# Peptides against a protein of PDB entry 4N78, part 80

Target 1, 186 residues: chain A of PDB entry 4N78
Amino acid sequence: HFQVICRLLGYQGIAVVMEELLKVVKSLLQGTILQYVKTLMEVMPKICRLPRHEYGSPGILEFFHHQLKDIVEYAELKTVCFQNLREVGNAILFCLLIEQSLSLEEVCDLLHAAPFQNILPRVHVKEGERLDAKMKRLESKYAPLHLVPLIERLGTPQQIAIAREGDLLTKERLCCGLSMFEVILT
Target 2, 155 residues: chain B of PDB entry 4N78
Amino acid sequence: MAELQMLLEEEIPGGRRALFDSYTNLERVADYCENNYIQSADKQRALEETKAYTTQSLASVAYLINTLANNVLQMLDIQASQLRRMESSINHISQTVDIHKEKVARREIGILTTNKNTSRTHKIIAPANLERPVRYIRKPIDYTILDDIGHGVKW

## One batch from the design tools (peptide; made by RFdiffusion4, then SolubleMPNN)

Design b2_p13_8_s1 (from b2_p13_8, 7 letters changed)
Fold by OpenDDE base, seed 1:
Structure b2_p13_8_s1 (fold): chain B 186 residues (1-186), chain C 155 residues (1-155), chain A 13 residues (1-13)
Amino acid sequence: as target 1 above (186 residues)
Amino acid sequence: as target 2 above (155 residues)
Amino acid sequence: MYLPVFEEGMKER
């Protein structure tokens, strides 16, 4: 599903969605969640010491239940605060999954474009074969597929300009060194 | 453009008219040949004249058809070339727009990106105050206390 | 890898 979303939205659509999600997350964090956290901090016991182990598990549980009674009985915590936290969590996960899906798509695009851009994979050389000879063969094999040089030779000036720009845009991908998710975490 | 206009407005219509006129002329020639053959005392000579006129007429029509056909082909070639040029121009514009849109999109998403930080494993700084290990006296948990709560087989 | 088109967006931040 995320792959389809990435394909449908493209860079522009993803940017818009991410911006809106960030706004929503910010609103949730600075608004409702912050207020609930402040309220919880006010009702939280200032000193919560571990009871003696001599009280046993039931006694310890009862002790903590009593100490946290005001928090546990805060009905809005379960209904509103936790829901908002879930929404924030879902938004973060969504962003992560979108970035991962986008990265996969970009890698695939790069791999598909590679033969046309004079980017050759490192060939695993079996024991006894010369790497250089294999690479030369590969270079020779894919040389006719180099798009930009072909267009430079056969195309109009306008076509050459477009081909160069297209080549640049094909090579430049977010997965090469940029992260959206890191921005979301900050 | 001037050549195409001449073909469309003058040469092709003119050729069509000429071909139509040739049809009417052929009819007149046929009538003449028929009458000449009937009225002539020398039938052999009249026949030879008819053959000559027929050959000339066919040659003339063939020439007119060929000329018209060539003009039509030329017209079509010019139009095809114009369409190809137009298509090329539209494609170039479209590609330019697409490139621009892509650049804009990349700028927009770029605002939301940062350089990938090689996550230096934050050394979990062990809190300096090692809370003294509370000597966990492992009292053996007597699990037999739970024997009465579960549907387990009382041995 | 230098990504100039994306980096232009970063500068606007």
Scores: peptide ipSAE 0.268, ipTM 0.807, DockQ to the pose 0.662
Fold by OpenDDE base, seed 4:
Structure b2_p13_8_s1 (fold): chain B 186 residues (1-186), chain C 155 residues (1-155), chain A 13 residues (1-13)
Amino acid sequence: as target 1 above (186 residues)
Amino acid sequence: as target 2 above (155 residues)
Amino acid sequence: MYLPVFEEGMKER
């Protein structure tokens, strides 16, 4: 589904969606969540020390349950605050999955374009084969497919310009060094 | 454009009219030949004359058809060439627009991006002094304590 | 890898 969304929206659509999600997340964080956090901080035990290990896991759990009783019993926390946190979480996950899906699509595009752009795959050299010879053979094999040089030889100036621009846009992808998700986390 | 216009407005319509007129003329020639054959004392001569007129008429019609056909073909070729040129122009514009749109889109999404911080894998410096592993004596977890939890016994 | 088209947007942020 995310792959389809990425294909449908493209860079423009993804940008718009991400911007809107960021606004929503910001609104949730600065609004309702912040208010609940402030309230929770007020009711939080001032001193919550780790109980002695001699009480065992059940005793420790009961201790913390008692210390946090007021928080656990806060009904709005479960209904509203957690819902908002889920929304934020979903938004973050959505962004992550979109970026991952986009990266996959970009990688696929790069791989498909590679033969036409003089980008050769890493050649696995079998034992006894010369890397240089194999590379030269591959270069020779794909040389006729190099689009920009081909158009430069046969095309009009306008076609050449378009081909170069297209080539550049094909090569430049977010997955090559940029991250949206990191921006979302900041 | 002038050639195409000439073909469309003058040559092809003119050729069609010529064929129509030829039809009318052929009818007259046929009538003449029939009457001539009936009235002539020398039937052989009349027949030869009819053959001559028929041959001439067929030749003229063939010429008119050929001329018209060639003009139509020429017209179609010109139109096809024009369409190809138009298509090329449209494609060029379309590609230019697409490239522009893509650049705009990339700028927009770029606003939402940052350089991937290759987190320098902090070399986990192994602490020099391996603290002697305190022998963790695993006390066996007595799971029998959980046997009573499942039976819903309200204490 | 230098991504000039995307980086133009980054500069605008």
Scores: peptide ipSAE 0.270, ipTM 0.806, DockQ to the pose 0.691
Fold by OpenDDE base, seed 5:
Structure b2_p13_8_s1 (fold): chain B 186 residues (1-186), chain C 155 residues (1-155), chain A 13 residues (1-13)
Amino acid sequence: as target 1 above (186 residues)
Amino acid sequence: as target 2 above (155 residues)
Amino acid sequence: MYLPVFEEGMKER
């Protein structure tokens, strides 16, 4: 589904969606979640010391349950705050999955374009074969497919300009060195 | 443009008129030949004259048809060439616009991006003790271990 | 890898 979304939206659509999601997340964090956090801070015990280990895990749990009773019983925390946190989480996950899906599409595009851009895959060298000889054979095999040089030789100046720009856009992909998700996490 | 206009407005209509006129002329020639044959005492000579006129008339009509056909073909070729040029121009514009749109889109999404932190390749410190490659002994998978796991029908 | 088209957007941030 995310791949289809990426294909449908493209870079522009993805940008718009992510910007809006960031706004939503910001609004949730700075608004409702912040308010709940402030409220929780007010009801939080001022002094909460670790109980003695002698009480065991059940006793320690009961101790903290008692200390946090007011927080646990805060009904709005379960209904509103957790929902908002879920929304934030979903938004973050959505962004992550979109970026991953986009990266896959970009890699696919790069792989498909590679033979036309003089990008050769690493060739497996069998024992006794020279890597250089194989690479030269591959270069010779795919040389007629190099689009930009072909257009530069046969095309009009306008076609050459378009081909160069197209080549640049084909080579430039986010997956090559950029991350959107890191921006979202800041 | 001038050539196409001349073909459309003058040459092709003129050729069509010429063919129509030739039809009238052929009728006259036919009448003449018929009358000449009837009135002539020398039927053989009249026949030879008829053959000559018929050949000439047919040659003339064939020439007119050929000329007209060539003009029509030329017209179509010019039009086809013009359409191809127009198509090429439109395609170039379309591609330019698409490239521009793509650049804009990339700038927009670029605002939401940062450089990937290349994780400092932690120097893989080779473990000091190269554990001797434990010979992978393929132990047959004992599937009996799974006999107690699951609601499989004990036969 | 230099990604000039995307980086133009980054500079606008």
Scores: peptide ipSAE 0.282, ipTM 0.813, DockQ to the pose 0.703; fails the geometry check
Fold by OpenDDE base, seed 3:
Structure b2_p13_8_s1 (fold): chain B 186 residues (1-186), chain C 155 residues (1-155), chain A 13 residues (1-13)
Amino acid sequence: as target 1 above (186 residues)
Amino acid sequence: as target 2 above (155 residues)
Amino acid sequence: MYLPVFEEGMKER
């Protein structure tokens, strides 16, 4: 589903969706969540020390339960605060999955374009064969597929300009060095 | 453009008219040959004359058809060339617009991106002062407080 | 890898 969304929206659509999601997340964080956090901080015990291990797990649990009684009994925490946190979490997860899906698509595009851009994979060399000779043969085999040089030789100035721009746009992808998710986490 | 206009407005219509006129003339020639053959005392001579007229008529029609066909072909070639030029222009504009749109889109999404930095793993700094264990006075645990918390099976 | 078209957007921050 995320792959389809990425294909449908493209860079422009993804940007718009991400911006809107960030606004929603910001609104949730600065609004309702912040208010609940402030309230929770007010009811939080000022001093909560670790109980002695001698009290055992049940005693320690009871201690913390007692210390957090006001928080646990806060009904709006489950209904409103946790729901808002779920929404934020879903938004973050959505952004992550979109970026991952986009990266996969970009890698596929780069891979498909590679033969036309003089980007050749490293070839497996059998025993007794020289890698250099094999690579040279491969280069010679795919040389006619190099799009930009071909158009530069046969095309009009306008076609050459378009081919160069297209080649540049094909090579430049977010997955090559940029991350959206890191921005979202900030 | 002038050549195409001449072909469309003058040469091809003129050729079609000439061919139509030729048809009318051929009908008259045929009538003449038929009447001449019927009225002539020398049937052999009349037949030879008919053959001559037929040959001449066929040659004339062939010439008219060939001329018209060549003009039509020339017209089509010119039109095809014009269409190719128009297509090329449209494609160029379309590609230019697409490239521009792509650049704009990339700039917009770029606003939402940052360089992939190897996140410096924040060293978890252990708190320097281990809090001294505070003596906890055991109060009786009321487990009924937990009855409403969790998916516990109410027996 | 330098991505100039994307990086132009980054400068607007």
Scores: peptide ipSAE 0.266, ipTM 0.807, DockQ to the pose 0.588

Design b2_p13_8_s2 (from b2_p13_8, 6 letters changed)
Fold by OpenDDE base, seed 3:
Order: structure tokens, then C-alpha cells, then sequence
Structure b2_p13_8_s2 (fold): chain B 186 residues (1-186), chain C 155 residues (1-155), chain A 13 residues (1-13)
């Protein structure tokens, strides 16, 4: 589903959706969640230290549960605050999955375009074969597929310009060095 | 353009009219030959004359058809060439627009990007002095101050 | 890697 969304929206659509999601997240964080957090901070125990390990994990858990009992029992926390946090979480998760899907698509595009852009894979050399000779054979094999040089020889100036621009667009992808999710987390 | 116009408006219609006229004329010639053969005392001579007219008629029709066909083919070639040129122009414009849109889109999404970096994690430090739990005296807390906050979802 | 088409947008932040 996310792959389809990425294909449908493209860079522009993804940008718009993510910007709107960020606005929603910001609104939730600065609005309802912030107010709840402030209120919760007011009712938090002033001094709550880590209990001794001798109490064991259950005892320690019970201790903290007791210290936070009034907070945990606050019904509106589950209904409103946690719901808003779920919305924030869903938005973040959505952004992550979109970026991952987009990256996969971009990698596939790069891989498929490679033979046409004079990008050759690393080859396995068998015993008795020279790497240089094998690479030369591959270069010769794929040389006719180099699109930009081919169009430069056979195409009109306009076609050449379009081919060069297209080649550049194909090569430059977000997955090469950029991340959106890191921005979302800040 | 002028050549195409001449083909469409003059040469091809003219050729079609000529062919139609030829058909009408051939029918008359055929009637003549039939009557001539029936009425002639020298059937051999009449037959030879009919053969001559037939040959001439076939040659004339063949010429008219060939001329018309060539003109139609020429017309189609010119039109095909024009369509190819138009298609090329449209494709060029379309590609240019698409490239431009893509560049704009990349700038827009770029606003939401940063260089890939390793995420920093917070170090969890254990407290130096572990103390025994102090009993907390619970006081009733009024949470009604939050009643006006949120979107009002109830579970 | 240098991605100028995207980095132009980054400068706008």
C-alpha cells in the first residue's frame, strides 16, 4: 500500500502530505498533549527515587505504580491523551513507512537505470580469468545501451538536452544521502 | 502545405472525376463495340477493332488509377510527416513540463530532508545512591481542570 | 553525495 501511495503521489504529493502531518503532530503536541503533560507534572511526586533492587522487579514495579497511581487511574489520560499520542505515533510511523517505500522505489530505479548510464556491477572472477578482461567485455556488451551518448549521436539538440536532464534526474535520488525521517523526529 | 493543398483540392478530386468520366465513357465504348460486332459483315475486323479499343481503354484506366494512387500516396506521406512533426513537438513540450514539475517537486520535498546521520541515544545512568522507597501519602487530586481540554473522545 | 536539486530545498529551512 505504501509503495502504491509513493508512486501515486510522487515527490510533490509526499511532501505535501508530510508537511500536513507535521502540522497535525505539532498541533497535538503543543495543544492537548502539552496541557496534559503540564497537569501531570503538577501532580507528580516531588521526590521519587529508584527503590533498592532487593525489592525485585515486581516490587519495584509496584512501588512506581503506587507512586503514579493517581496518574494511572486518571480516566481522561486513557481516553484523550493516549489517543492523541496514538495519533502522533501513527503519523510518525506513516512518515517512516513512506520514506522506506520511497527509498526502495528509488533504489530499484537506480538499479534498472544503471546499464543505460554506464554503471556496471562488480563481477565475480572465475579462476583463470582476469578481472580487467571481464570488465572490458562487459563494457563492450553494454556500450550500445548508454542512452545519453547514443542520443548525442543520433538525436536533435532538443532531444539531447532532454536526455541529459532525464539522466540527471535519474541519478539524483534521496536514498543516495538524504533522510526525511530524521527531520520528522526533530 | 501548398503541395498538400493542391493534392487535396485539385489533383485527387480531379483524378477521381476523370476516373468516373472514364467509366462512363468505357460503357459507351463497350456498347459501341457490341453493336458494331453485331451489325458488321466482317466479324473478324470488328473483333480486331474491339480488341484495339479494349487495349486502349485498359491502358487509359490503368494510367488514371496509377496517377490517382500515386497522388493519394503522396498526400498520405505528407500528412504522416506533418503528424510526426506535430507529435515530436508535443512530446518535447510534455517532457519539458514534466522535467520542470519534477525539479519543483524535488525542491519541495528537499525542505523535509537532511543528511543521513546516526541517531544519538541517551545514556541511562543509574543513581549513585539507592534509597528505600518512601511512602507517599495520597491526596485527592481534582482533574476537572482538564475537562475542557481535548477532542472529547470517550472510551 | 551531492544532491543539488534537493539541497536547494534544504536551504529554505
Amino acid sequence: as target 1 above (186 residues)
Amino acid sequence: as target 2 above (155 residues)
Amino acid sequence: PYLPMFEEGMKER
Scores: peptide ipSAE 0.285, ipTM 0.776, DockQ to the pose 0.511
Fold by OpenDDE base, seed 5:
Structure b2_p13_8_s2 (fold): chain B 186 residues (1-186), chain C 155 residues (1-155), chain A 13 residues (1-13)
Amino acid sequence: as target 1 above (186 residues)
Amino acid sequence: as target 2 above (155 residues)
Amino acid sequence: PYLPMFEEGMKER
């Protein structure tokens, strides 16, 4: 589904969606979640020391449960705050999945374009075969498929310009060195 | 443009008119030949004359049809060529616009991107002292030691 | 890899 969404939206659509999601996340974090955090800080015990180890794990748990009783019993935390956090989480996950799907599409495009752009795959050399000979054979095999040189030879100036621009657009992809998700996390 | 206009406005209509006129002329020739054959004492000569006129008339009509057909074909070829040129122009413009839109889109999404942090391969420094595998002897955890510390429910 | 088309957007941040 995310792959289809990426294909449908393209770079522009994805950008718009992600920007809007970032706004929503920002609004949730700076608004309702912040308010709940402030409220929680107000009800948080001012002094919460680690209980003595002598109380054991159950005793320590009960101690913290007692100290945080007001927080645990805060009904709005279970409903509104968790819902908002869920929304934030979903938005982040959505962005991640979109980026991953986009990267897959871009890689696929790059792979499909490679024979036409003089990008040769890594050749597996069998025992006894010379790498240079195989590479030369591959170069010769795919040389007629190099689109830009072909158009430069046979095409009009306008076609050449379009082909060069298209080649550049094909080569430059986000997956080559850029991340959107890292921006979302900052 | 001038050639196409001449074909559409003058040559093709003129050819159609000429062909129509030729039909009328053929009818006259046919009537003449029929009358000549009936009135002529030398039927063989009349037949030969009729044959000659018929051949000439058919040749003339064939010429007119061929000329008209060629003009129509030429017209269609010119129009087809013009359409192809127009299509090519539109396609070039469309592609240029699409490229521009894509560049704008890439700029927009670029605002939301940062460089991928290449994880510096930290040289995993092998710890010098291979800690001897301490044989994990499962000592039974005596939970009774915890009996005195926790306010557990004395059952 | 230098991705100038995207990096132009990055500079606008």
Scores: peptide ipSAE 0.293, ipTM 0.778, DockQ to the pose 0.743; fails the geometry check
Fold by OpenDDE base, seed 2:
Structure b2_p13_8_s2 (fold): chain B 186 residues (1-186), chain C 155 residues (1-155), chain A 13 residues (1-13)
Amino acid sequence: as target 1 above (186 residues)
Amino acid sequence: as target 2 above (155 residues)
Amino acid sequence: PYLPMFEEGMKER
């Protein structure tokens, strides 16, 4: 599903969606969630001493349940705050999944374009074959497929310009060194 | 452009008219030949004349058809060439626009990106000293200490 | 890797 979304939206569409999601997340964080956190901080027991180890795990749990009873029973926390947190979480996950899907698509595009851009795959050298000989054979095999040089030789000036620009667009991808998700987390 | 116009407006219509006129003329020639053969005392001569007229007429029609066909083909070739030029122009414009749009889109999404921090995989230095699991001495939890804190129903 | 087309956008943030 995310792959389809990425294909349909493209860079522009993804950018728009991400921007809107960031706005939503920001609004949720700065608004309701912040207020709830402040309220929770106010109602939190000022002195929550660690119960003595002697109470064991059940006793400690009961102690904390008692201390936090008012917080846990705060109905608005369960309904509104958790919903908002879910929304934030969903937005983050959505962004992550979009980025991952986009990255995969870009990698695929790069791989498909590589033979046409004089990018040779790292060849696994089987035992006994000279790496140099294999590379030369590959170079020779793919040399006719180099699109930009081909168009430079056969194309009109206008076609050459377009081909060069297209080549640059093909080479430059987000997955090569950029991350959107890191921006979202910050 | 002038050549195409001449073909469309003058040469092809003219050729069609000529062909039509030729058809009409052929009918007249046929009638003449038939009458001449019937009326002529020398039937052999009349037959030879008919053969000559038939040959001439067929040659004329063939010429007219060939000329017309060539003109039509030429017209089509010119039109095809014009269409190809138009297509090329449209494609060029389309590609230019697409490239531009893509560049704009990339700038926009770029605003939302940062350099991938190659997080130096900080070797999670496993703390060398595995804190020995402190043997949980299960001391029986005396729950009676909690009796005073809760609204426990004194049974 | 230098990605100038995207970096232009990054500079605008």
Scores: peptide ipSAE 0.290, ipTM 0.773, DockQ to the pose 0.684
Fold by OpenDDE base, seed 4:
Structure b2_p13_8_s2 (fold): chain B 186 residues (1-186), chain C 155 residues (1-155), chain A 13 residues (1-13)
Amino acid sequence: as target 1 above (186 residues)
Amino acid sequence: as target 2 above (155 residues)
Amino acid sequence: PYLPMFEEGMKER
């Protein structure tokens, strides 16, 4: 589903959706959640020290659960605050999944375009084969598929310009070094 | 453009009219040949004349059909060529627009991006000195301070 | 890798 969404929205649509989600998240965090957090901090136990590690993880968890039991059981937290947190969580997860899906699509595009852009895959050399010879064979095999040089030879100036631009657009992808999710987390 | 216009407005309609007129003329020729054959004392001669007229008429019709067909084919070829040129132009414009839109989109999404950083997760180091277990004293928490938050539910 | 088309947007942030 996320793959389909990515395909449908493209970069423009994804940008718009993520911007809106960021606004929503910001609104939730700065609004209701912040208010609850501030209030909860005021009612938090004054002394909540880390129990001994000898109690083990379950014991430690139970200790903290006991310390926070009354807070966790507070009705407003369950109904409002936790719901808002779920919304934030869902938004974050959505962004993550969109980015992952987009990255997959981009990688696929790059892989599909590679033969046409003089990008050769990593060559596995079998025993007894020379790497150089194999690479040369691959280069020779895919040389006729290099699109931009082909169009430069056969195409009109306008076609050449479009081909170059298209080639650049194909090569430059977010997955090459950029992340949106990190921005969302800041 | 001028050639296409001539074909559409003059040559093809003219050819169609010529065929129609030919039909009318053929009917007259047929009537003549029939009457001539009936009235002629020399039936053989009349028959030969009829054959001659028939051959001439068929040749004329064939010529008219061929001319018309060629004109129609020429018209179609010109139109096809025009359509191809138009298509090429439209495609070029479309591609240019798409490239531009994509560049804009990339700028927009770029606003939401940063360089991929591998955050080194700090290893949580446990404190070296274990403090003695302090007896936990449960104190009741007053949540009335939360009443004004959210839906303002009072307990 | 340098991604100028996206980085232009990054600068605007």
Scores: peptide ipSAE 0.286, ipTM 0.773, DockQ to the pose 0.550

